# Peptides against a protein of PDB entry 4N3Y, part 2

Target 1, 83 residues: chain A of PDB entry 4N3Y
Amino acid sequence: ETRDQVKKLQLMLRQANDQLEKTMKDKQELEDFIKQSSEDSSHQISALVLRAQASEILLEELQQGLSQAKRDVQEQMAVLMQS

## One batch from the design tools (peptide; aimed at target 1 K70, target 1 (a further copy) V79; failed a check: too like the target's own chain)

Design b2_p18_4 (made by RFdiffusion4)
Pose (drawn by RFdiffusion4):
Structure b2_p18_4 (pose): chain A 83 residues (1-83), chain B 83 residues (1-83), chain P 18 residues (1-18)
Amino acid sequence: as target 1 above (83 residues)
Amino acid sequence: as target 1 above (83 residues)
Amino acid sequence: QGLSQAKRDVQEQMAVLM
């Protein structure tokens, strides 16, 4: 039946076009997500740089501490030996 | 001509459903791109994190080793002083 | 390595003095 059929096909076409719009919306959200995912990996690298810095500072202090300890042991031993 | 109209709507519905199928395929490709990009970056970053925590535990033990080394040398000074 | 070397140096100096 040609009249009922036109109405059914119009309903289906509307539903297909609504579904197409939503799926395009989803694509857009995924494209944005790619971008956000990339910024998040970056922020992780920054946190890693912070850890490296704290470690370089600590290592430096320990190097200085070893030097100081040698120097003052050298003086102690020099006195103990001047006897 | 509700019959010519029906044929037109059937064509339009076929075109819409083909477009929906293609756009769904595109979405899938984006989800796959996201997954692959995240797996790659997780591999790089998990490697940088392993290096960072190794540096940290080691430097911690070196703080201990420095104190311990100073103590050992002090005991040596105490023995040297028994003379 | 620096800590081990310092301890060896102190031990060698003590051995010579003793």

Design b2_p18_4_s4 (made by RFdiffusion4, then SolubleMPNN; from b2_p18_4 with Q1S G2E S4E A6F)
Amino acid sequence: SELEQFKRDVQEQMAVLM

Design b2_p18_7 (made by RFdiffusion4)
Pose (drawn by RFdiffusion4):
Structure b2_p18_7 (pose): chain A 83 residues (1-83), chain B 83 residues (1-83), chain P 18 residues (1-18)
Amino acid sequence: as target 1 above (83 residues)
Amino acid sequence: as target 1 above (83 residues)
Amino acid sequence: GLSQAKRDVQEQMAVLMQ
């Protein structure tokens, strides 16, 4: 039946076009997510740079501490030997 | 001509459903791109994290080793002083 | 560096204790 059929096809066409719009909305959200995912990996690298800095500073202090310890032991031993 | 109209709507519905199928395929490609991009970056970053925590545990033990080394040398000074 | 310093101090102490 040609009249009922036109109405059914119009309903289906509307539903298909609504579904197309939503799926395009989803595609857009995924494209934005790719961008956000990229920013998050970058912020992780910054946190890693912070860890590296704290470690370089600690290592430097330990190097200085070893030097100081040698120097003072040298003086202590020099006195202990002057006897 | 509600019959010509029906044929037209059937054509439009076929075109919409083909467009929906293609856009759904595109969405799948984006989800796959996200997954692949995240797997890659996680590999790089899990590697940088492993290096960082290794540096950290080691430097911690070196703080200990420095104190211990100073103590050992002090005991040596105590023996050298028994003379 | 710390192992070498400890070895040097040990050698110096050995000579002084001789």

Design b2_p18_7_s2 (made by RFdiffusion4, then SolubleMPNN; from b2_p18_7 with G1E S3E A5F)
Amino acid sequence: ELEQFKRDVQEQMAVLMQ

Design b2_p18_7_s3 (made by RFdiffusion4, then SolubleMPNN; from b2_p18_7 with G1T S3E A5F)
Amino acid sequence: TLEQFKRDVQEQMAVLMQ

## One batch from the design tools (peptide; made by RFdiffusion4; aimed at target 1 E56; failed a check: too like the target's own chain)

Design b2_p19_1
Pose (drawn by RFdiffusion4):
Structure b2_p19_1 (pose): chain A 83 residues (1-83), chain B 83 residues (1-83), chain P 19 residues (1-19)
Amino acid sequence: as target 1 above (83 residues)
Amino acid sequence: as target 1 above (83 residues)
Amino acid sequence: ALVLRAQASEILLEELQQG
């Protein structure tokens, strides 16, 4: 039946076009997510740089501490030996 | 000509449903791109994290070793002083 | 650059352990 059929097909076409718009909206959200995911990995690498810096500073202090300890032991041993 | 109109709407519905199928395929490709990109970057970052925490635990033990080394050398000075 | 820095720190740690 040609009249009822036109109305049914128009309803279906509307529903298909609404669904197409939503799926395009979803694609857009996924494209944006690729971008955000990339920024998040970058921020993780910054946190790692912060950890490396704190470690470099600590290592430096321990190097200095070892040097100072050697120097003062050398003086203590020199006195103890001047006797 | 509601019959010609019906044929037209059937064509338009076929084109819309084909477009929906293609756009859904595109979405799937984006979800797969996101997944692959996250897996790759996670591999790189988990590796940088493992190296960072190894440096950290080691440096911690070196703080301990420095104190301990100073103590051992001090005991040596105490023995050398018994003379 | 972060890996170069980690490698340099590993060399310095080795020297510190030897000392």

Design b2_p19_2
Pose (drawn by RFdiffusion4):
Structure b2_p19_2 (pose): chain A 83 residues (1-83), chain B 83 residues (1-83), chain P 19 residues (1-19)
Amino acid sequence: as target 1 above (83 residues)
Amino acid sequence: as target 1 above (83 residues)
Amino acid sequence: SALVLRAQASEILLEELQQ
């Protein structure tokens, strides 16, 4: 039946076009997510740079501490040997 | 001509449903791109994290080793002083 | 690349300090 059929097909066409709009909305959200996922990996690398810095500072202090310890032991040994 | 109209709507519905199928395929490709991108970046970052925590545990033990080394040298000074 | 270079330099310094 041609009249009922036109109405059914118009309903289906509307539903298909609504679905298409939503799926395009979803694509857009995924494209934005690619961007955000990228920014998050970058922030993780910044946190890693902070860890490297704290470690470089600690290592430096330990190097200085070893030098100081040698120097003062050298003086203590020099006195102990002046006797 | 509600019969010509029906044929037109059937064509439009076929075109819409083909578009929906293609856009759904595109979405799938984006979800796959996200997944692949994340796997890759996580590999790189997990490797940088492993190197960072290794530096940290080692430097911690070196703080201990420095104190311990100073103590051992001090005991040597105590023995050298028994003379 | 810069962060890996810095980690390598720190690893060399740690080896020297351990010696």

Design b2_p19_6
Pose (drawn by RFdiffusion4):
Structure b2_p19_6 (pose): chain A 83 residues (1-83), chain B 83 residues (1-83), chain P 19 residues (1-19)
Amino acid sequence: as target 1 above (83 residues)
Amino acid sequence: as target 1 above (83 residues)
Amino acid sequence: RAQASEILLEELQQGLSQF
């Protein structure tokens, strides 16, 4: 039946076009997510740079500590030997 | 001509459903792109994290080793002083 | 930076052993 059929097809076309709009909305959200995912990884690298810095500072202090310890032991040994 | 109209709507519905199928395929490609990009970047970052925590545990033990080394040298000074 | 820090750490470990 041509009249009922036109109405059914119009309903289906509306539903298909609504569905297409939503799926395009989803595509857009995924494209934005690619971007946010990229920024998050970046921030993870920054946190890693902070860890490297704290470690470089600690290593430096330990180097200085070893030098100082050698110097003072050298003086202590020099006195103990002046006897 | 509700019959010509029906044929037109059937064509429009076929075109919409083909468009929906293609856009759903595109969405799948984006989800796959996100997954691949994440896996890649997680590999790189997990490697940088492993190196960072290795540096940290080692430097911690070196703080201990420095104190211990100083103590051992002090005991040597105590023995050298028994003379 | 990480390679330079590894070299410095090796030297520090050698220094502690000698000390």

Design b2_p19_7
Pose (drawn by RFdiffusion4):
Structure b2_p19_7 (pose): chain A 83 residues (1-83), chain B 83 residues (1-83), chain P 19 residues (1-19)
Amino acid sequence: as target 1 above (83 residues)
Amino acid sequence: as target 1 above (83 residues)
Amino acid sequence: HQISALVLRAQASEILLEE
């Protein structure tokens, strides 16, 4: 039946076009997510740079500590040997 | 001509449903791009994290080793003083 | 470039710790 059929097809066309709009909205959200996922990995690399810095500072202090310890032991040994 | 109109709506519905299928395929490609991108970057970052924590545990033990080394050298000074 | 710079720093620290 041509009249009922036109109405049914118009309803279906409306539903298909609404669904197309929603799926395009989803694509857009995924494209934005690619961007946000990228910024999050970058922030992870910054946290890693912070860890490297704290480690470089600690290593430096330990180097200085070893030098100082050698120097003072050298003086203590020099006195102990002046006797 | 509600019959010509029906044929037109059937064509429009076919075109909409084909467009929906293609856009759904595009969404899938984006979800796959996100997944591949995250797997890759996680590999790189998990590697940088492993190197960072190894530096950290080692430097921690070196703090301990420095104190211990100073103590061992001090005991040597105590023995050298028994003379 | 940021990852390469961080890898260079980690390598320099590892060589220094080995010495």

Design b2_p19_8
Pose (drawn by RFdiffusion4):
Structure b2_p19_8 (pose): chain A 83 residues (1-83), chain B 83 residues (1-83), chain P 19 residues (1-19)
Amino acid sequence: as target 1 above (83 residues)
Amino acid sequence: as target 1 above (83 residues)
Amino acid sequence: SSHQISALVLRAQASEILL
């Protein structure tokens, strides 16, 4: 039946076009997510740079501490030996 | 001509459903791109994290070793003093 | 981001050699 059929096909066409709009909205959200995901990996690298800095500072202090310890032991040994 | 109209709507519905199928395929490609990108970056970053925590545990033990080394040298000074 | 990772890898290598 040609009249009922036109109405059914118009309803289906509307539903298909609504579904197409939503799926395009989803694509857009995924494209944005790719961007946000990239940003988050970058912020993880910044946190890692902070860890490396704290470690470089600690290592430096330990180097200085070893030097100071040698110097003062050298003086203590020099006195102990002046006797 | 509700019959010509029906044929037109059937064509439009076929075109919409083909477009929906293609856009759904595109979405799938984006989800796959996200997955692949996250796997790759995770690999790089998990590797940087492993190197950072290794530096941290080692430097911690070196704080201990420095104190211990100073103590051992001090005991040597105590023995050298018994003379 | 690639330049930042390369710079961070160089710093980690320098510290590892030093240790």

## One batch from the design tools (peptide; aimed at target 1 V73 M77)

Design b2_p20_1 (made by RFdiffusion4; failed a check: the pose's geometry)
Pose (drawn by RFdiffusion4):
Structure b2_p20_1 (pose): chain A 83 residues (1-83), chain B 83 residues (1-83), chain P 20 residues (1-20)
Amino acid sequence: as target 1 above (83 residues)
Amino acid sequence: as target 1 above (83 residues)
Amino acid sequence: QGLSQAKRDVQEQMAVLMQS
């Protein structure tokens, strides 16, 4: 039946076009997500740079501490030996 | 001509459903791109994190070793003083 | 009359065929 069939096909076409619009919306959200995922990996690398900096500073202090300790032991040993 | 109209709507419905299939395939490709991108970046960043925490535990033990080294040298000074 | 009846019966058979 040609009349009822035109109405059914019009309903189906409307539903298919609504579904196409939604799926395009989803594609757009995924494209945006690729971008956000990339910014998040970058922020992780910055947190890693912060950790490296704190470690470089600590290592430097320990190097200085070792030098200072050697120097003062040298003086203490020099006195102890002047006797 | 509701019959010619029906044939037209059947053609339009076929084109819409083909477009929906294609766009769904595109969405799947984006989800796969996201997954692959994340796996790659996680590999790189997990490697950088392992290096960072190794530097950190080691530098912690070096703080301990420095104090301990100073104590051992002090005991040596105490023995050298018994003379 | 016979020609006008045959034409109407062909128009009603074509209307039923188009409704299918």

Design b2_p20_1_s1 (made by RFdiffusion4, then SolubleMPNN; from b2_p20_1, 19 letters changed; failed a check: the pose's geometry)
Amino acid sequence: DEEEEEEEEEEEREEEEEEE

Design b2_p20_2 (made by RFdiffusion4; failed a check: the pose's geometry)
Pose (drawn by RFdiffusion4):
Structure b2_p20_2 (pose): chain A 83 residues (1-83), chain B 83 residues (1-83), chain P 20 residues (1-20)
Amino acid sequence: as target 1 above (83 residues)
Amino acid sequence: as target 1 above (83 residues)
Amino acid sequence: QQGLSQAKRDVQEQMAVLMQ
């Protein structure tokens, strides 16, 4: 039946075009997500740089501490030996 | 010509449904791109995190070793002073 | 009647193309 059929096909076409619009919206959200995901990995790397810095500072302090300890033991030993 | 109209609508519906299928395929490719990108970056970052925490635990033990080394040397000074 | 038979044959040919 040509009249009822035109109405059914128009309804179906509307539904297919609405569905196409939504799926395009989803694609757009995924494209944006690629970008956000990339910014998040980068921020993780900044956190890692912060950890490396704290570690370099600690290592430096321990190096200085070892040097200081050697120097003062050398003086203590020099006195103990001047006797 | 509601019959020519019906044929036209059937053609338009076929074109819309083909477009929907292609756009859904594109979405799938984006979800796969996201997944692959995340797996890759996670690998790199998990490796940097393992190196960072190894440096941290080691430097912690070195704080302990430095104190302990100073104590051992002090005991040596106490022995050398028994003379 | 002849225009209806011809429209049916044309629809069958279009369906054969769509099925290929």

Design b2_p20_2_s1 (made by RFdiffusion4, then SolubleMPNN; from b2_p20_2, 18 letters changed; failed a check: the pose's geometry)
Amino acid sequence: EEEEEEEEEEEEEEQEELEA

Design b2_p20_2_s2 (made by RFdiffusion4, then SolubleMPNN; from b2_p20_2, 19 letters changed; failed a check: the pose's geometry)
Amino acid sequence: EEEEEEEEEEEEEEEKLEEE

Design b2_p20_3 (made by RFdiffusion4; failed a check: too like the target's own chain)
Pose (drawn by RFdiffusion4):
Structure b2_p20_3 (pose): chain A 83 residues (1-83), chain B 83 residues (1-83), chain P 20 residues (1-20)
Amino acid sequence: as target 1 above (83 residues)
Amino acid sequence: as target 1 above (83 residues)
Amino acid sequence: SEILIEELQQGLSQAKRDVQ
């Protein structure tokens, strides 16, 4: 039946076009997510740079501490030996 | 001509459903791109994290080793003083 | 930095050996 059929096809066409709009909305959200995923990884790398810096500072202090310890033991041993 | 109209709507519905199928395929490709990109970045970053925590545990033990080394040298000074 | 950590570890051993 040609009249009922036109109405059914119009309803289906509307539903298909609504579904197309939503799926395009979803694509857009995925494209934005690619971008956000990229920024999050970058922030992870920054946290890693912070860890490297704290470690370089600690290592430097330990190097200085070893030098100082040698110097003062040298003086202590020089006295102890002046006797 | 509600019959010509029906044929037109059937054509439009076929075109919409083909467009929906293609856009759904595109979405899938984006989800796959996200997954591949996350897996890759995670590999890199998990490697940088392993290096960072190894530096950290080691430097911690070196703080201990420095104190212990100073103590061992001090005991040596105590023995050298028994003379 | 890994080279510096190695030198610091060697330095600690060397300082103990020098004192001994």

## One batch from the design tools (peptide; aimed at target 1 L62 L66; failed a check: too like the target's own chain)

Design b2_p21_1 (made by RFdiffusion4)
Pose (drawn by RFdiffusion4):
Structure b2_p21_1 (pose): chain A 83 residues (1-83), chain B 83 residues (1-83), chain P 21 residues (1-21)
Amino acid sequence: as target 1 above (83 residues)
Amino acid sequence: as target 1 above (83 residues)
Amino acid sequence: ELQQGLSQAKRDVQEQMAVLM
């Protein structure tokens, strides 16, 4: 039946076009997510740089501490030996 | 001509449903791109994190080793002083 | 390197003590 059929096809076309709009909205959200995901991996690298810095500072202090310890032991031993 | 109209709507519905199928395929490609990008970056970052925590545990033990080394040398000074 | 330095400092002190003793 040609009249009922036109109405059914118009309803279906509307539903298909609404569905297409939603799926395009979803694509857009995924494209944005690619971008956000990228910024998040970058912020992780920054946190890693902070850890490296704290470690370089600690290592430097320990190097200085070893030098100081040697120097003062050298003086202590020089006195103990001047006897 | 509600019959010519029906044929037109059937064509439009076929075109919409083909468009929906294509756009759904595109979404899938984006989800796959996200997944692949995340796996890759997680590999790189998990590697940088493993290096960082190794540096940290080691430097921690070196703080201990420095104190211990100073103590061992001090005991040596105590023995040298028994003379 | 820092671990080698710690070991070397202990070895130097031990060698100096051995010569004096």

Design b2_p21_1_s1 (made by RFdiffusion4, then SolubleMPNN; from b2_p21_1 with E1S Q3R Q4E G5Q)
Amino acid sequence: SLREQLSQAKRDVQEQMAVLM

Design b2_p21_1_s2 (made by RFdiffusion4, then SolubleMPNN; from b2_p21_1 with E1S Q3R G5Q)
Amino acid sequence: SLRQQLSQAKRDVQEQMAVLM

Design b2_p21_1_s3 (made by RFdiffusion4, then SolubleMPNN; from b2_p21_1 with E1S Q3R Q4E G5E)
Amino acid sequence: SLREELSQAKRDVQEQMAVLM

Design b2_p21_1_s4 (made by RFdiffusion4, then SolubleMPNN; from b2_p21_1 with E1S Q3L Q4E G5E)
Amino acid sequence: SLLEELSQAKRDVQEQMAVLM

Design b2_p21_2 (made by RFdiffusion4)
Pose (drawn by RFdiffusion4):
Structure b2_p21_2 (pose): chain A 83 residues (1-83), chain B 83 residues (1-83), chain P 21 residues (1-21)
Amino acid sequence: as target 1 above (83 residues)
Amino acid sequence: as target 1 above (83 residues)
Amino acid sequence: LLEELQQGLSQAKRDVQEQMA
């Protein structure tokens, strides 16, 4: 039946076009997510740079500590030996 | 001509449903792109994290080793002084 | 650098032991 059929097809076309709009919205959200995912990985690398810095500073202090310890043992030994 | 109209709507519905199928395929490609991008970045970052925590545990033990080394040398000074 | 610091710690002990000897 041509009249009922036109109405049914118009309803279906409306539903298909609404569905298409929603799926395009979803694509857009995924494209934005690719961007956000990229920025999050970057912030992880910054946290890693912070860890490297703290470690370089600690290593430096330990190097200085070893030097100082050698120097003052050398003096202690020099006195103990001046006897 | 509600019959020509029906044929037109059937064509429009076919075109919309083909568009929906294509856009759904595009969404799937984006979800796959996100997944692949995250797997790759996680591999790189997990590697940098493993290096960082290894540096940290080692430097921690070196703080211990420095104190212990100083103590050992001090005991040596104590023995050298028994003379 | 970490290896040099570990070697330095060992070397300082060996130097003190040689002075003791």

Design b2_p21_5 (made by RFdiffusion4)
Pose (drawn by RFdiffusion4):
Structure b2_p21_5 (pose): chain A 83 residues (1-83), chain B 83 residues (1-83), chain P 21 residues (1-21)
Amino acid sequence: as target 1 above (83 residues)
Amino acid sequence: as target 1 above (83 residues)
Amino acid sequence: SALVLRAQASEILLEELQQGL
């Protein structure tokens, strides 16, 4: 029946076009997510740089501490030996 | 010509449903791109994190070793003083 | 790459410090 059929097909076409719009919206959200995900990995690499810096500073202090300890032991041993 | 109109709407519905199928395929490709990108960057960052925490635990033990080394050398000075 | 270079340099310095201890 040609009249009822036109109405049914128009309803279906509307529903298909609404569905297409939503799926395009979803694609857009996924494209944006790719970008946000990239930025998040980046912020993780910055946190790692902060950890490396704190470690370099600590290592430096320990190097200095070892040097100072050697120097003062050398003086203590020199006195103890001047006797 | 509601019959020609019906044929037209059937063509338009076929074109819309083909478009929806293609756009859904595109969405799937984006979800797969996101997944692959994340897996890759996680591999790189998990590796940088493992190296960072190894440096940290080691440097911690070196703080301990420095104190302990100073103590051992001090005991040596105490023995050398018994003379 | 820069962070890996820094970690390698720090590993060398740490080896020297361990030898000194």

## One batch from the design tools (peptide; aimed at target 1 V73 M81, target 1 (a further copy) V73 V79)

Design b2_p22_4 (made by RFdiffusion4; failed a check: too like the target's own chain)
Pose (drawn by RFdiffusion4):
Structure b2_p22_4 (pose): chain A 83 residues (1-83), chain B 83 residues (1-83), chain P 22 residues (1-22)
Amino acid sequence: as target 1 above (83 residues)
Amino acid sequence: as target 1 above (83 residues)
Amino acid sequence: ELQQGLSQAKRDVQEQMAVLMQ
């Protein structure tokens, strides 16, 4: 039946076009997510740079500590030996 | 001509449903792109994290080793002083 | 390198003590 059929097809076309709009909305959200995912990996690398810095500072202090310890033992030994 | 109209709507519905199928395929490609990009960046970052925590545990033990080394040398000074 | 330095300092002190105890 041609009249009922036109109405059914118009309803289906509306539903298909609504569905298309939503799926395009979803694509857009995924494209934005790619971008956000990228900013998050980058922030992880900044946290890693912070850890490296704290470690370089600690290592430097330990190097200085070893030098100082050598110097003072050298003086202590020099005195103990002056005897 | 509600019959010509029906044929037109059937064509439009076919075109919409083909568009929906293609856009759904595009969404799938984006989800796959996200997954691949995340896997790759996780690999790189997990490697940087493993290096960082290794540096950290080692430097911690070196703080201990420095104190211990100073103690051992001090005991040596105590023996040298028994003379 | 820092671990090698610690070992070397201990060896130097041991060598100096051995000479003084001769």

Design b2_p22_4_s1 (made by RFdiffusion4, then SolubleMPNN; from b2_p22_4 with E1S Q3R Q4E G5E Q22S; failed a check: too like the target's own chain)
Amino acid sequence: SLREELSQAKRDVQEQMAVLMS

Design b2_p22_4_s2 (made by RFdiffusion4, then SolubleMPNN; from b2_p22_4 with E1D Q3R Q4E G5Q Q22S; failed a check: too like the target's own chain)
Amino acid sequence: DLREQLSQAKRDVQEQMAVLMS

Design b2_p22_4_s3 (made by RFdiffusion4, then SolubleMPNN; from b2_p22_4 with E1S Q3E G5E Q22S; failed a check: too like the target's own chain)
Amino acid sequence: SLEQELSQAKRDVQEQMAVLMS

Design b2_p22_4_s4 (made by RFdiffusion4, then SolubleMPNN; from b2_p22_4 with E1S Q3L G5E Q22S; failed a check: too like the target's own chain)
Amino acid sequence: SLLQELSQAKRDVQEQMAVLMS

Design b2_p22_5 (made by RFdiffusion4; failed a check: a repeat of another design)
Pose (drawn by RFdiffusion4):
Structure b2_p22_5 (pose): chain A 83 residues (1-83), chain B 83 residues (1-83), chain P 22 residues (1-22)
Amino acid sequence: as target 1 above (83 residues)
Amino acid sequence: as target 1 above (83 residues)
Amino acid sequence: ELQQGLSQAKRDVQEQMAVLMQ
């Protein structure tokens, strides 16, 4: 039946076009997510740079501590030996 | 001509459903792009994190080793002083 | 390198003690 059929097809066309709009909305959200996922990995690399810095500073202090310890033991030994 | 109209709507519905199928395929490609990008970045970052925590545990033990080394040298000074 | 330095310092102190204890 040609009249009922036109109405059914118009309903289906509306539903298909609504569904197309939503799926395009979803694509857009995924494209934005690619961007955000990228920003997040970058922020992780920054946290790693902070860890490297704290470690370089600690290592430097330990190097200085070893030098100082040698120097003062050298003086202690020099006195103990001047006897 | 509700019959010509029906044929037109059937064509439009076929075109919409083909467009929906293609856009759904595009979404899938984006989800796959996200997954692949994340796997890759996680591999790189997990490697940098493993290096960082290794530096950290080692430097911690070196703080201990420095104190211990100073103590051992001090005991040596105590023996050298028994003379 | 820092671990080698710690070991070397201890070896130097031990060598100095060995000579002075002779």

Design b2_p22_5_s1 (made by RFdiffusion4, then SolubleMPNN; from b2_p22_5 with E1S Q3R G5E; failed a check: too like the target's own chain)
Amino acid sequence: SLRQELSQAKRDVQEQMAVLMQ

Design b2_p22_5_s2 (made by RFdiffusion4, then SolubleMPNN; from b2_p22_5 with E1S Q3L Q4E G5Q Q22S; failed a check: too like the target's own chain)
Amino acid sequence: SLLEQLSQAKRDVQEQMAVLMS

Design b2_p22_5_s3 (made by RFdiffusion4, then SolubleMPNN; from b2_p22_5 with E1S Q3R G5E Q22S; failed a check: too like the target's own chain)
Amino acid sequence: SLRQELSQAKRDVQEQMAVLMS

Design b2_p22_5_s4 (made by RFdiffusion4, then SolubleMPNN; from b2_p22_5 with E1S Q3R G5Q; failed a check: too like the target's own chain)
Amino acid sequence: SLRQQLSQAKRDVQEQMAVLMQ

Design b2_p22_6 (made by RFdiffusion4; failed a check: too like the target's own chain)
Pose (drawn by RFdiffusion4):
Structure b2_p22_6 (pose): chain A 83 residues (1-83), chain B 83 residues (1-83), chain P 22 residues (1-22)
Amino acid sequence: as target 1 above (83 residues)
Amino acid sequence: as target 1 above (83 residues)
Amino acid sequence: AEELQQGLSQAKRDVQEQMAVL
C-alpha cells in the first residue's frame, strides 16, 4: 500500500537521520577526548618533573652533608692527634 | 506518483543506513585509537614513575645511612680518645 | 647516589686507616 508505505518510510528516514546526527556528535566527543587524554598524560609528566626536582635537591643536601662531616672529623682528628 | 516517491525514499533510506554504518565504523576506530594511545603513554609513564620512586626510597635510606655513618665515625673518635 | 654511597664507605675506611696508624 503505496500511501501507508510512504508515511512509514518517511518515519524511518527521520529516525535514521536523527541517529546519524547523534553518532556524529559521539564521534566529535571522542575526538575531543583524544585531545584531553593527551593533556592529562602531559600533566602526569609535570608531576614527575616535580618529583625529580625534589630528589635532586635532597641528593645535593646529602652530598653537602657528607662533605661537611668529613671536614669536621678531619679537624677533630687533627686535634686528637696534636696530642 | 506515490510509487516513484516510494522508490526514492527506499533509496534515501539505503543511503542513510549505509552512512550510519560507516560513521559507526569511524567511531569504533576512534575508540581503538584512544585505547592504543592510552596504553602506549601509560607504558612510558609507568616506567618514569618506577624510576622516580626508586630514587626516592634510595635517597631516604641515604639520609639514614648518613646519620648512621656519622654515628659510626663518632664511635671511632671515642675509641681514639681512649689514648 | 652511588658516588655518595661510595663516599660514605671511603670516609669510614680513611678513619679506620688513621686508627691503624695510631

Design b2_p22_6_s1 (made by RFdiffusion4, then SolubleMPNN; from b2_p22_6 with A1L G7Q A20Q V21Q L22S; failed a check: too like the target's own chain)
Amino acid sequence: LEELQQQLSQAKRDVQEQMQQS

Design b2_p22_6_s2 (made by RFdiffusion4, then SolubleMPNN; from b2_p22_6, 7 letters changed; failed a check: too like the target's own chain)
Amino acid sequence: LQQLQQELSQAKRDVQEQMQQS

